# Peptides against a protein of PDB entry 5FRP: the designs that were tried, part 15

Target 1, 225 residues: chain A of PDB entry 5FRP
Amino acid sequence: VEWTESIPQIIATREDISKELNQALAKTFIDSDPRVRRTSVMIFNKVPVTEIWKNITNKAIYTSLLHLAREKHKEVRELCINTMAKFYSNSLNEIERTYQNKEIWEIIDTIPSTLYNLYYINDLNINEQVDSVIFEYLLPFEPDNDKRVHRLLTVLSHFDKKAFTSFFAFNARQIKISFAISKYIDFSKFLNNQESMSSSQGPIVMNKYNQTLQWLASGLSDSTK

## One batch from the design tools (peptide; made by RFdiffusion4, then SolubleMPNN)

Design b1_p9_8_s2 (from b1_p9_8, 6 letters changed)
Fold by OpenDDE base, seed 1:
Structure b1_p9_8_s2 (fold): chain B 225 residues (1-225), chain A 9 residues (1-9)
Amino acid sequence: as target 1 above (225 residues)
Amino acid sequence: DNFFSNLLK
């Protein structure tokens, strides 16, 4: 743990991290101690993206990072998902594609697919986190249409079949949520009117209101779990 | 699908 905690400082101070250090770092991602794995993931959060690309040249480290997205240890998994999404976004913004970094880009370009494939786990907490990182890092709000389309095409260009399916399902869900929210508002307005509430439609609308709330709530993770 | 169909009725 102590060794791994020193790595960010080493990367920040040294221009050339030795092959041996890269190999040692690669081992920390598969360490039996979750604290070591956590600390390893934190390197990607503490070190600027440009320095990561410069100094971490062992492709196994990046592959291992992506693998941790499905780790059993909840804290490490959650940290990894946020870290890899952010790292992907920062890489797209700051790292040029060259012949020398091609092999690393081949791995990094699979991050969106890796994240969208997490929806197949069918865990509400994971789904919520993936939703969050998509909006924050993968497909952030971009007012420039050309930039937005370019980012979208970049994200989709390396999708596997499963990721595409998840992508379409996600978008379909957003439309459904929007519709449900619209209906929730309509029902709320109706129920706020005493005359409407006392009408023959009152009980019907109340039932629809409750069903809408239940449906909306079912898509949310239980924060108590 | 049934939920949304019922909301439209």
Scores: peptide ipSAE 0.019, ipTM 0.677, DockQ to the pose 0.049
Fold by OpenDDE base, seed 4:
Formats: sequence, C-alpha cells, structure tokens
Structure b1_p9_8_s2 (fold): chain B 225 residues (1-225), chain A 9 residues (1-9)
Amino acid sequence: as target 1 above (225 residues)
Amino acid sequence: DNFFSNLLK
C-alpha cells in the first residue's frame, strides 16, 4: 500500500518511469488486498492524464484497470468505474492520438463499451453508477453541435454489439423515466388540490400516483443496501 | 408497456 501510494509522487517528479516500475505497478492492480487495488486506481485520480499517458506505458495496467470495473469489492469497483470514465473523457480531451500511443488507445477506446456492458450484470447500484458516469464523463452536455456529435460518434465507434444494445435500452429507459416523472408531477398537482381530490377522479389519480411512484422507486437503488 | 398504457388512460 505504501509503495503504491508513493507512485503519484514518483510520476510527478520523473519524466520517465522505468519498465520495471511499470511492471511492478501492473502487479498492484491484481493484488489480493483490495486496499492495494484501490490505491492503484487512485493513481489515475491523483496524476494528471497527460502524465499518466507519458509514464504508464505498460498496457497491462490499463487492461487491469478496466477489469476492476467488474471486481467483487464494491468500493474498489465503484472507484474504478468513476475513474475509468473520467480517464476516458480526459484522454479524449487532452491526449493526441499518435503512432506511439496507439496500443494504449486501443484499450482506452473500449472503456465506453466496458461501461455499457455493466448493465448486463443487472445490479441496480451498478446501473445507477453507470448512468451517472455516462452523463458526467462519456456523453456530457455539450452545447457545441459539432463537438457533441464528434464525441457521440467517438463513443459509439468502438462499441461491441452488446454495448449498442445497452445504449438503445438506456435511451429507451430515459424516455420512460421522463414520462413517468412527468406523470408523477401531474398526479401530485392534481392530488394537492382539494377539489380535485374530492372529485370522482380522486381515487383513480391516487391509484395512478401510487403505481407511478412504485415504478419509479423500483428502478432506484437502495442506498441502505 | 402495460404500465405506461394505463397511465395514458
């Protein structure tokens, strides 16, 4: 743990990290101790993206990072998902594609697919996190049309078949959620009016309100679990 | 599908 914690400082102070150090770092991502794995992931959060690309040249590190998105340890997994999404976004924004970094880009370009494939785990907590990182890092709000389209095309260009399926399912779900929320608001407004509540429609709307609420709640993770 | 259909009624 202590050794891994020192890596960000080493990267910050050195322009070139030795092959041996890269190999040693690669091993920390697959360490049996989740604290070591966590600390390894944190390197990507503590070190600027440009320095990561410059100094971490072992492709196994990046592959291992992506693999941690499916690990059993919840905290490490959650950290990894956020980290890899952020790293992807930062890389797109700051790292030029060159011949020298092509092999690393081939791995990094799979991050969107990796994330969308997490929906197949069918875990509400994971789904919520993936939803979050999509909006925050993968497909953030972009007012510039050209940039927005370019980002979207970049993300989709490396999708596998499963990721595409998840993408469409995600979008369909968002539409459904939006509709349900709109109805929830409408029903709430109706029920907040005493005259409306006392009408013949009162009980009907109350039922629809409850159904809508249950449906919305069923799609949310329980933060207590 | 049934849920949303019911909300539209």
Scores: peptide ipSAE 0.025, ipTM 0.696, DockQ to the pose 0.047
Fold by OpenDDE base, seed 2:
Structure b1_p9_8_s2 (fold): chain B 225 residues (1-225), chain A 9 residues (1-9)
Amino acid sequence: as target 1 above (225 residues)
Amino acid sequence: DNFFSNLLK
């Protein structure tokens, strides 16, 4: 653990880290101790993306990072999912595609598929996290149309078949959520009026309101299968 | 689907 914790400082102070160090670091991602794996993932959070790409040259490290998204240890998995999504976004924004880094990009370009494929695990907590990182890192809200479309096309360009299926299911769910929120607002306005609430429609709208809330609260459990 | 159908009524 202590050794792995020192890696960010080493990367920050050295222009190039040795092949041996990269190999040693690669082993920490598959260490039996979850604390070691956690610390290894944290390197990607503590070191600027440009320095990661410069100094972490062993592709096995990136592959291992992606594998941790399906790890049994919840804390490490959650950290990994956030980390890889953020790393993907930062890489798209800051790292130029070159001949020298193409092999790493081939791995990084699979991050969107890796994340969308997590929906097939059918775990509520994982689904919630994937939803979150999609909006935060993969497909963030962008008012510039050209940038938004370009990002979308970039993300989709490396999707596998399963990821596409999940993507379409996700979007369909978002439309439903939007509709439900709209209805929630309408019902809330109706029920906020005492005359309306006391009308014959009052109980009916109250029931719909409660159902809408329940559905919204459980919305993250929507299956992408 | 049934839920949304009911919301539209």
Scores: peptide ipSAE 0.016, ipTM 0.660, DockQ to the pose 0.046
Fold by OpenDDE base, seed 3:
Structure b1_p9_8_s2 (fold): chain B 225 residues (1-225), chain A 9 residues (1-9)
Amino acid sequence: as target 1 above (225 residues)
Amino acid sequence: DNFFSNLLK
């Protein structure tokens, strides 16, 4: 743990990280101690993206980072999902594609597929987190149409078949959620009107309101779990 | 599907 915690400082101070150091760092991502794995993931959060690309040249480190998105330890998994999504976004914004970094980009370009494939685990906590990182890092709000389309095409260009199906399912789910929220609002407005509540439709709308609320809640993760 | 059909009604 102490050794791994020193790595960000070493990367920041040394331009030429030895092959041996990269190999040692690669081993920390697969360490049996979740604290070591956590600290390893945190390197990607503490070190600027440009310095990571410059100093971390062992492709096994990047592949191992992506694999941690499916690990059993919840805290490390959640940290990894956020970290890899952010790292992807930062890389797109700050790192140029060159011949020298092509092999690393081939791995990084699979991050969107890796994230969308997490929906197949069918875990509400994971789904919620993936939803969050998609909107925050993969497909953030972009008012410029050309930039927005370019980002979308970049994300989709490296999708595997499962990621595409997941993408379409995700979009279909968004439409359903949007519809349910719209109905929730309509029912809420109706129920807030005393005359409407006293009408023959009052009990019917109350029932629909409760059903809508239950449906919306069923798609949310339990924060206590 | 049944849920959304009932909401339209």
Scores: peptide ipSAE 0.025, ipTM 0.692, DockQ to the pose 0.048

Design b1_p9_8_s3 (from b1_p9_8, 6 letters changed)
Fold by OpenDDE base, seed 4:
Structure b1_p9_8_s3 (fold): chain B 225 residues (1-225), chain A 9 residues (1-9)
Amino acid sequence: as target 1 above (225 residues)
Amino acid sequence: DNFFSDLLK
C-alpha cells in the first residue's frame, strides 16, 4: 500500500518511469488486498492524465483497470468505474492520438463499451453509477453541436453489439423515467388541490400517483443496502 | 408497457 501510494509522487517528479516500475505497478492492480487495488486506481485520480499517458506505458495496467470495474469489492469497483470514465473523458480532451500511443488508445477506446456492458450485471447500484458516469463523463452536456456529435460518434464507434443494445435500452429507459416524473408532478399538483382531491377523480389520481411513485422507486437503488 | 398505458388513461 505504501509503495503504491508513493507512485503519484514518483510520476510527478520523473519524466520517464522505468519498465520495471511499470511492471511492478501492473501487479498492484491484481493484488489480493483490496486496499492495494484501491490505491492503484487512485493513481489515475491523483496524477494528471497527460502524465499518466506519458509514464504508464504498460498496457496491462490499463487492461487491469478496466477489469476492476467488475470486481467483487464494492468500494474498489465503484472507484474504478468513476475513475475509468473520468480518465476516458480526460484522455479524449487532452491526449492526441499518435502512432506511439495507439495500443493504449485501443484499450481506452473500449471504456464506453465496458461501462455499458455493466448493465448486464443487473445490479441497481451499478446501473445507477453507470447512469451517472455516462452523463458526467462519457456523454456530458455539450452546447457545441459539432463537439457533441463528435463525442457521440467517438463513443459509439468502439461499441460492441452488447453495448449498442444497452445504449438503446438506456435511452428508452430515460424517456420512460422522464414521462413518469412528469406524471408524478402532475398528479402531485392535482392532489395538492383540495377541490381536485374532493372530486370524483381524486381517488383515481391518488392511485396513479402511488403507482407512479412505486415504479420510480423500484428503479432506484437502496442506499441503505 | 401496461403501466404507461394506464397513466395515459
Scores: peptide ipSAE 0.029, ipTM 0.710, DockQ to the pose 0.047
Fold by OpenDDE base, seed 2:
Structure b1_p9_8_s3 (fold): chain B 225 residues (1-225), chain A 9 residues (1-9)
Amino acid sequence: as target 1 above (225 residues)
Amino acid sequence: DNFFSDLLK
């Protein structure tokens, strides 16, 4: 653990780290101790993306990072999912595609598929996290149409079949959520009016309001299968 | 599907 914790400082102070160090670091991602794995993932959070790409040259490290998204230890998994999503976004924004880094990009380009494929685990907590990182890192809200479309196309360009299926299911769910929120607002306005509440429609709208809230609260349980 | 149908009524 202590050794791995020193890696960010080493990367920050050295222009190039040795092959041996890269190999040693690769082993920490598959260490039996979850604390070691956690610390290893944190390197990607503590070191600027440009420095990661420059100094972490062993592709096994990136592959191992992606594998941790499905590991059993919840804390490490959650950290990994956030980390890899953020790393993907930062890489798209800051790292130029070159001949020298193409092998790493081939791995990084699979991050969107890796994340969308997590929906097939059918875990509520994982689904929530994937939803979150999609909006925060993969497909963030972008007012510029050209940038938004370009990002979308980039993300989709490396999707596998399962990821596409999940993507479509996700979007369909978002439309439903939007509709439900709209109705929630309408019902809330109705119920806020005393005359309306006392009308014959009052009890009906109250019931719909409660159902809408319940559905929204359970919305993350929507299956992408 | 039934839920949304009911919301539209």
Scores: peptide ipSAE 0.025, ipTM 0.677, DockQ to the pose 0.046
Fold by OpenDDE base, seed 3:
Structure b1_p9_8_s3 (fold): chain B 225 residues (1-225), chain A 9 residues (1-9)
Amino acid sequence: as target 1 above (225 residues)
Amino acid sequence: DNFFSDLLK
C-alpha cells in the first residue's frame, strides 16, 4: 500500500519510469488486498492524464484497471468505474494518437464497451453508476454539434455487439423515462388542483399517477444497500 | 409497453 501511494509522486518527478517499476505497479492492480487495488486505481485520479500516458507504459496496468470494473469489492469497483470513465474522457481530450501509444489506445478505446457491458450484470447500483458516468464522461452534453457527433462516433466505433445492444436499450429507456416524467408532472399538476381532483377524472388520474411513480421507482437503486 | 399505452388513454 505504501509503495503504491508513492507512485503518483514518482510519476510527477521522474520522466523515465523503469520497466521494472511498471511491472511492479501492474501487480498491485491484482493484489489480494482491496486496499492495494484501490490505491492503484487512485493513481489514475491523482496523476494528470498526460503524465500517466507518458510514464505508465505497461499495457497490463490498463487492462487490469478495466478488469476492476467487475470487482466484487464494492468500493474498488465503484472507484474503478468512475476512474476509467473519467480517464477515457480526459484521454480523448488531451492525448494524441501516435504510433508509440497505439497499443494503449487499443485498450482505452474499449472502456466504453466495458462500461456498457456492466448493464448485463443486472445490478441497479451498477446501472445507476454507469448511467451517471455516461452522462458525465462518455457522452457529456456538448452544444457544438460537430464535437458532439465526433465524440459519439468515437465512443461507438469500438463497441462490441453487446455494448451496442446496451446502448440502444439505454437510449430507449431514456425516452421512456422522459415520457414518464412528463406524465408524472402533468398528473401532479392535475391532482394539485382541487377542482380537478374532485372531478370524475380525479380517481383515474390518481391511479395513473401512482402507476407512473411505481414505474419510475422500480428503476432506482436503494442507496442504503 | 402496455404501461405507456395506458398512460396515453
Scores: peptide ipSAE 0.028, ipTM 0.709, DockQ to the pose 0.046
Fold by OpenDDE base, seed 5:
Structure b1_p9_8_s3 (fold): chain B 225 residues (1-225), chain A 9 residues (1-9)
Amino acid sequence: as target 1 above (225 residues)
Amino acid sequence: DNFFSDLLK
């Protein structure tokens, strides 16, 4: 753990990291101690993306990072999911695609698929987290249409079949949620009016309001398959 | 789908 905690400083101060150090670091990502794995993931949060790309050249490290998204230890998994999503976004924004970094990009480009495939685990907490990182890092709000479309196409261009399925299911769910929220607002407005509430439609709208709330409360657990 | 159909009634 202590050794791994020192790595960010080493990366920040050195222009090149030895092959041996990269190999040693790769082993920490598959360590039996979840604390070691957690610390390893934190390297990606503590070190600027440009320095990571420059100094971490062992592709096994990147592959292992992606694999941690499905590990059993909740804290490490959650950290990994956030970390890899952020790292992907930062890489797209700051790292140019070159011949030298092509092999690493081939791995990094699979991060969106890796994340969308997590929906198949059918865990509410994982689903919520994946939803969050999609909007925060993978497909962030972008007012420029060209940039937004370009990002979307970039994300989709490396999807596997399962990721596409999850993507479509996710989008379908979002549409439904949006509709339900719209109805919730309408029903709320109706019920906040005393005259409307006392009308013959009052009980009907109240029932629909409650049903909508119940659906929204359980909406994140809906199947994305 | 059934839920949303009911909301639209």
Scores: peptide ipSAE 0.026, ipTM 0.677, DockQ to the pose 0.047

Design b1_p9_8_s4 (from b1_p9_8, 4 letters changed)
Fold by OpenDDE base, seed 2:
Formats: C-alpha cells, structure tokens, sequence
Structure b1_p9_8_s4 (fold): chain B 225 residues (1-225), chain A 9 residues (1-9)
C-alpha cells in the first residue's frame, strides 16, 4: 500500500518511468488486498491524464483497470467505474491519437462498452452509477451541436453489440423519465389549485401524482424500464 | 408500460 501511494509522486517527478516500475504497478491492480487495488486506481485520479499516458506504458495496467469495474469489492468497483469514465473523457479531450499510443487507445476506446455492459449485471446501484458517469463523463451536455454529435459518434464507434442494446434501452428509459417528470409537474400544478383539487378530477389526479412519484423514486436506476 | 398507459388515461 505504501509503495503504491508513492507512485503518483514518482510519476509527477520523473519523465521516464522504468519498465520495471510499470511491471510492478501492473501487479498492484491484481493484488489480493482491496486497499492496494484501491490505491492503484487512485493513481489515475491523482495524476494528470497527460502524465498517465506518458509514463504508464504497460497495457496490462489499463486492461486491469477495466476489469476492476466488475470486481466484488464495492468500494473499489465504484471508484474504478468513476475513474475509468473520467479518464476516458479526459483522454478524448487532451490526448492525441498517435502511432505510439495506438495500442493503449485500443483499450481506452473500449471503456464505453465496458461501462454499458455493466447494465447486464442487473444491479440497481451499479445501474445508477453508470447512469451518472454517462451524463457526467461519456456523453456530457454540450451546447455546441457539432461537438456533441462528434462525441456521440466517437463513443458509439467502438461499441460491441451488447453495448448498443444497452444504449438504446438507456435512451428509451430517458424518454420515459422525461415524460414522467413532465406529468409530475402538470399534476403538481393542478393540485396546487384549490378549485381544481375540489373538482371531480381532484382525486384522480392525486392518484396519478402519487403513482408518478413512486415510479420516479423506484425506476430511475432501472435500465429495463 | 402499464404505468404510462394509465397516465394517458
């Protein structure tokens, strides 16, 4: 653990990290101790993306990072999911595609598929986290239409079949959520009016309001709804 | 699917 905690400082101070250090770091990602694995993932959060790409050249490190998204230890898994999503976004924004980094990009380009494939685990907590990182890092809101479309196409260009299926399901769910929120607002406005509440429609709208709230509360993390 | 049908009603 202490050794792994020193790695960010080493990366920050040295331009050339030895092959031996990369090999040693690769081993920490598969260590039996979750604390070691956690510390290893944190390297990607503590070190600038440009320095990571420059100094971490062992492919096994990146592959191992992606595998941790499915590990049993909850804290490490959650950290890994956030880390890889952020790392992907930062890489797209800051790292140029070159001949030298092509092999690493081949791994990094699979991050979106890796994340969307987590929906098949059918875990509500995982689903919620994946939803969050999609909006925050993979497909963030972008007011520029060209940039937004370009990002979308980039993300989709390396999808496997399962990821595409999850993507379409996700989008369908978002439409439903949007509709439900719209109805929630309408019902709230109706119920806020005393005359409307006292009408024959009052009890009906109240019921629909409650159902809408229940659905929103329970369904936001469900990728299958 | 049943939920949304009920809301439209």
Amino acid sequence: as target 1 above (225 residues)
Amino acid sequence: DNFFSELLE
Scores: peptide ipSAE 0.025, ipTM 0.610, DockQ to the pose 0.049; fails the geometry check
Fold by OpenDDE base, seed 5:
Structure b1_p9_8_s4 (fold): chain B 225 residues (1-225), chain A 9 residues (1-9)
Amino acid sequence: as target 1 above (225 residues)
Amino acid sequence: DNFFSELLE
């Protein structure tokens, strides 16, 4: 753990990282101790993306990072999911595609697919987190249409079959949620009007309101959107 | 799907 914690400083101060150091770092990502794995993931959060790309040249490190998204330890998994999503976004924004970094990009370009594949685990907490990182890092709000479309196409261009399926399911769910929220608002407005509430439609709308709320509560995370 | 159909009625 202590050794791994020193890596960010080393990367920040050195122009080149030895092959041996890269190999040693690669081993920390698959260490049996979750604390070591966590610390390893944190390197990607503490070191600027440009320095990571420059100094971490062992592709096994990047592959291992992606694998941690499915690990058993909840804290490490959650950290990994956020980290890889952020790293992907930062890489797209700051790292040019060159011949030299092509092999690393081939791995990094699979991050969106890796994340969307997490929906198959069918865990509510994981789903909520994936939803969050999609909107925060993978497909952030972009007012420029060309940039937005370009980002979307970039994300989708490396999807595997399962990721595409998850993507479509995700979008379908978002449409349903949007509709339900719209109805919730409409019903709420109706019920907040005393005249409407006392009408013959009052009980009917109240029932629909409750059903909508129950549906939203069962499928919508408070922190996810 | 059934839920949304019911809401539209």
Scores: peptide ipSAE 0.025, ipTM 0.641, DockQ to the pose 0.049
Fold by OpenDDE base, seed 1:
Structure b1_p9_8_s4 (fold): chain B 225 residues (1-225), chain A 9 residues (1-9)
Amino acid sequence: as target 1 above (225 residues)
Amino acid sequence: DNFFSELLE
């Protein structure tokens, strides 16, 4: 743990991390101690993306990072998902594609697929986190249409079949949620009117209101679990 | 699908 905690400082101070250090770092991602794995993931958060690309040249490190997205340890998994999404976004923004970094880019380009494939686990907490990182890092709000389209095409260009399916399902869900929220607002307005509530439609709308709330709530993770 | 159909109704 102490050794791994020192790595960010080493990367920041040394321009050329030795092959040996890369090999040692690769081992920390598969360490039996979740604290070691956590610290390893944190390197990607503490070190600037440009320095990561410069100094971490062992492809096994990047592959191992992606694998941690499906790790059993919840804290490490959650950290990994956020970290890899952010790292992907930062890489797209700051790292040029060259012949020398091609092999690493081949791995990094699979991050969107890796994240979208997490929906197949069918865990509400994971789904919520993936939703969050998609909006924050993968497909962030971009007012420039050309940039937005370019980012979308970049993300989709390396999708596997499963990721595409998840992508379409995600978008369909967003439309449904939007519709449900719209109905919730309409029902709320109706129920806030005493005359409307006392009408023959009152009980019907109340029922629909409750159903809408239940549906919306069912899609949310239980923060207590 | 049934839920949304009921809301449209």
Scores: peptide ipSAE 0.024, ipTM 0.640, DockQ to the pose 0.049
Fold by OpenDDE base, seed 3:
Structure b1_p9_8_s4 (fold): chain B 225 residues (1-225), chain A 9 residues (1-9)
Amino acid sequence: as target 1 above (225 residues)
Amino acid sequence: DNFFSELLE
């Protein structure tokens, strides 16, 4: 753990990280101690993206990072999912595609597919986190139409078949959620009117309101778990 | 699907 914690400082001070250091770092991502794995993932959060690309040249490190998205340890997994999504976004924004970094880009370009494939695990906590990182890092709000379309095409261009299916399912779910929220608002407005509440429709709308609320809540993860 | 059908009525 202490050794891994020193790596960000070493990367910041040394221009040429030795092959040996890269090999040693690669081993920390598969360490049996989750604290070591966590510290390894944190390197990607503490070091600027440009320095990561420059100094971390062992492709096994990137592959191992992506693999941690499915690990059993919840804290490490959650950290990894956020880290890889952010790293993907930062890489798209700051790193040029060159012949020298082509092999690393081939791995990084699979991050969107890796994330969308997590929906097949059918875990509410994972689903919620993937939803969050999609909106924050993969497909963020972008007012420029050309940039927005370009980002979308970039994300989709490396999807496998399962990721595409997951993408369409995600979008369909978003439409359903939007509809439910719209109805929730309508029912809330109705119930806020005393005359409407006293009408024969009052109890019916109250029931629909409760059902809508329950449906919306059922899609949320339990923060206690 | 049944839930949404009921909300449309």
Scores: peptide ipSAE 0.027, ipTM 0.654, DockQ to the pose 0.048

## One batch from the design tools (peptide; made by RFdiffusion4, then SolubleMPNN)

Design b1_p10_1_s1 (from b1_p10_1, 4 letters changed)
Fold by OpenDDE base, seed 5:
Structure b1_p10_1_s1 (fold): chain B 225 residues (1-225), chain A 10 residues (1-10)
Amino acid sequence: as target 1 above (225 residues)
Amino acid sequence: SEDLEKLLSL
């Protein structure tokens, strides 16, 4: 743990990390102690993306990071999911694709697929986290249409079959949720109007309002399978 | 989707 905690400082101060250090770091990602694995993941949060790409050259480290998304230890898994999503976004924004970094990009480009595949675990907490990182890091709000489309195409271009299935299920769910939220707002406005509430439609809208809330509450746990 | 639309129909 202590050794791994020192790595961010080393990466920040050195232009090149020795092969030996990379090999040692790779071992920490598969350590039996979840605290060691957690600390290893934190390197990707503490070190600038440009420095990581420059100094971490062992592809096994990146592959191991992605594998931790299915970690049994909840805290490590949650940290890993956020970390890899953020790292992916930062890499797309800050790292150019070159011949030299091609092999690493081949791994990093699979992060979206790795994340979407987590929906197959059918865990509510995982699903909620994946939903969050999709909106925050993978497909963030982008007012420029060309950039938004380009990002979407980049994300999809490396999907496996399972990821595509999850993607479609996710989008279908989001459309339904959006519709339900829209109706919730409409019903809320109606019920907040005293004249409307006193009308013959008042009790009907109240019932639909309650049903909408129940659906929204249950829908958060719906599987994307 | 159809079930939701039915549920939310005024």
Scores: peptide ipSAE 0.028, ipTM 0.554, DockQ to the pose 0.017
Fold by OpenDDE base, seed 1:
Structure b1_p10_1_s1 (fold): chain B 225 residues (1-225), chain A 10 residues (1-10)
Amino acid sequence: as target 1 above (225 residues)
Amino acid sequence: SEDLEKLLSL
């Protein structure tokens, strides 16, 4: 708050003002008040990606943003995860790689790895959120095969070993989920048929149906937590 | 913080 009051009094070059703003912003990401940290993250959501890249030149701000993915405050962490994923996607789509922005890109290119590494926390809420941002922002549906491959290669090109492991585990899980859903549908159809339910297979299928539901439910976070 | 957002959008 105090630095905001000083901004109108800053008689400096536009570049100096930008530098001071960057320094002030960098401090807000490590502020003890989660409301301040939240507001700082929200800047990346409210300001167009092109303007962020133009005006936020301090690499420490981007590094600090990525660190908030493991923030102790749940709301700030959740906001950060969504924000960085979206920012990554927007940057890939709208920002060209230049010599001047190379250092920032080196940080931004680690966002996918940062997100995939969150699976190692083994928190169901975090896992669900990471799943969501992967499908929405990191590896979105793209009908053009060449674009899909290019995006995939871009995402993977900066993975660490842990991120790769997480990536493979994620994909394997998705296949299993798909299979379980298919079984759920089949069992549901069987159970909806009275003749089938009266057969010797009825109790067996009912058991499998329940097991399938339990398995699917176990992969979901408790909405009450 | 709101002021900062405005400044970054200018």
Scores: peptide ipSAE 0.089, ipTM 0.849, DockQ to the pose 0.028
Fold by OpenDDE base, seed 2:
Structure b1_p10_1_s1 (fold): chain B 225 residues (1-225), chain A 10 residues (1-10)
Amino acid sequence: as target 1 above (225 residues)
Amino acid sequence: SEDLEKLLSL
């Protein structure tokens, strides 16, 4: 653990990380101690993306990072999912594609597919986290239409069949959520009007309002129906 | 999802 904690400082100070250091770091990602694995993932959060790409050249490290997305240890898994999504976004923004880094990009380009495939685990907590990282890192809000489309195409360009299926299901769910929110607002406005509440429709709208709230609160559970 | 669609269609 202490050794792994020193790695961010080493990467920041040394331009050339030795092959031996990369090999040692690769072993920490598969260490039996979850604290060691956690610390290893944190390197990707503490070190600038440009320095990671420059100094971490062992592809096994990146592959191992992606594997931790399915880690049994909850804290390590959650950290890994956030870390890899952020790392993907930062890489797209800051790292040029070159001949020298092609092999690493081949791995990094699979991050979106890796994340969307987590929906098949059918875990509510994982689903919520994946939803979050999609909006925050994979497909963030972008006011420029050309940039937004380019990002979308980049994300989808390396999807497997399962990831595409999850993508379409996700989008369909988002449309439903948006519609439900709109109805919630409408029902809320109706219920705030005393005349409307005293009408024959009052009890009906109240019931719909409550059902809409319940659905919104359990929104991830309904995505499978 | 079907329950919500029914609810929202009303």
Scores: peptide ipSAE 0.024, ipTM 0.535, DockQ to the pose 0.018
Fold by OpenDDE base, seed 3:
Parts: structure tokens; sequence; C-alpha cells
Structure b1_p10_1_s1 (fold): chain B 225 residues (1-225), chain A 10 residues (1-10)
């Protein structure tokens, strides 16, 4: 009986501690020292995703994490972009959607949109990083078609208008790149054949080959162009 | 929880 009576106090104390911890953590994300902000972001990398979801309940922390994707400090920004993408992927894989965590999921579900919106900054380094995290964490290669489609639909389901626009632009560029690479391979095979190279089509294919290379060289540095 | 506390103390 005494043990049972102590449980509410223990729970209350833990809630208070948790609240204080969350409040303290929230402040670190907006600290003026970039090292402090960096350390705060690293929590999401060092702590298992399940423990993050369990212990970090203050929405402001998650929103602050997302805001750091546009951080002026390069190191913090880069870390944040990788961290939030990975955290999103891990959350999708490991965290069930419940009534209790719904509000946090509402924030986490905006991570893809947040990332795709970074293309509008028009920074080549940011673009490259976003490209990387898309393929690594947001839309990784998945051999199971149902899982792949489900992931895609999940990612898209929370896009804002700008993110959709960015997504379509990105995909259009990827398709073009893929096509160009395919043509590059075809032309290369043709040109490596002596008989083909000596044919009337040889010079034509050589020209197309060069044009393809020039296009690839100019375009691969910017996935949005 | 303990790991979080340790990380926040750094």
Amino acid sequence: as target 1 above (225 residues)
Amino acid sequence: SEDLEKLLSL
C-alpha cells in the first residue's frame, strides 16, 4: 500500500525532471555558441531513436532541430541535415505511430519537406548534401516494391507546395541524368567498336558522345538544374 | 535516460 502511494510522487518527480531536462535541452538548440548547438544535435545521433522519442517530449526541441537545417554555421547545418534525415528514417523504421506521440510525428513528418525546401537556398553544397541524404535516408534503395512505394507515399504525404515543386524538379533532373548516362554508355560501346567507328555514323555518334559528356559535366554538379 | 543526461552534461 505504501509503495503504491509513492508511485504518483515518483511519477510526478520523473515528469518534473523530464520537463526540466526538456526545457534545458530546448535552450541548448538556440544557444549562441555553435558548439553547444552542435552538441545538442549530436544527441539525436548518439542516443537510440527509441530513447529519443521516449525522453524528448518537448515539441520545441524537434522544431528547433529542423530550423538548424538553415543554420548559418556550416558545420552545425551539415550535421543537422544528416541528423534529421537519419532520424526520420530511423523513426519510420522503429517508432510506431500512437496517440501519445502523434504531435511529435506531426513535426517529424515534415522533415522531408524541410529538406527538399533547402534546394531553394540555391547553395551547391547544400544541394549536394540534400541529394545525398535523400538517397541515403529518405528514399533509399528498397528492393521490395511495396515497401518502396509505401515509403515514397509516406514522404510525399506531408509535403508542402514548395517541397512538391522541388521534388518534381529533382526527379525530372534524375531522369534526365539517367537517360544521359544510358546514352553515354551506348555511345561509348559504339565508339569502342572499330567497325562502327569507321562507319558513316561514326562522326555523328562522336559528336553526340561529346555533347552528352558536356551536358553531364555541367549538370551533375547541380541536381536541381 | 541516463545516456541523455550524460550527453546534456557535455
Scores: peptide ipSAE 0.065, ipTM 0.837, DockQ to the pose 0.031

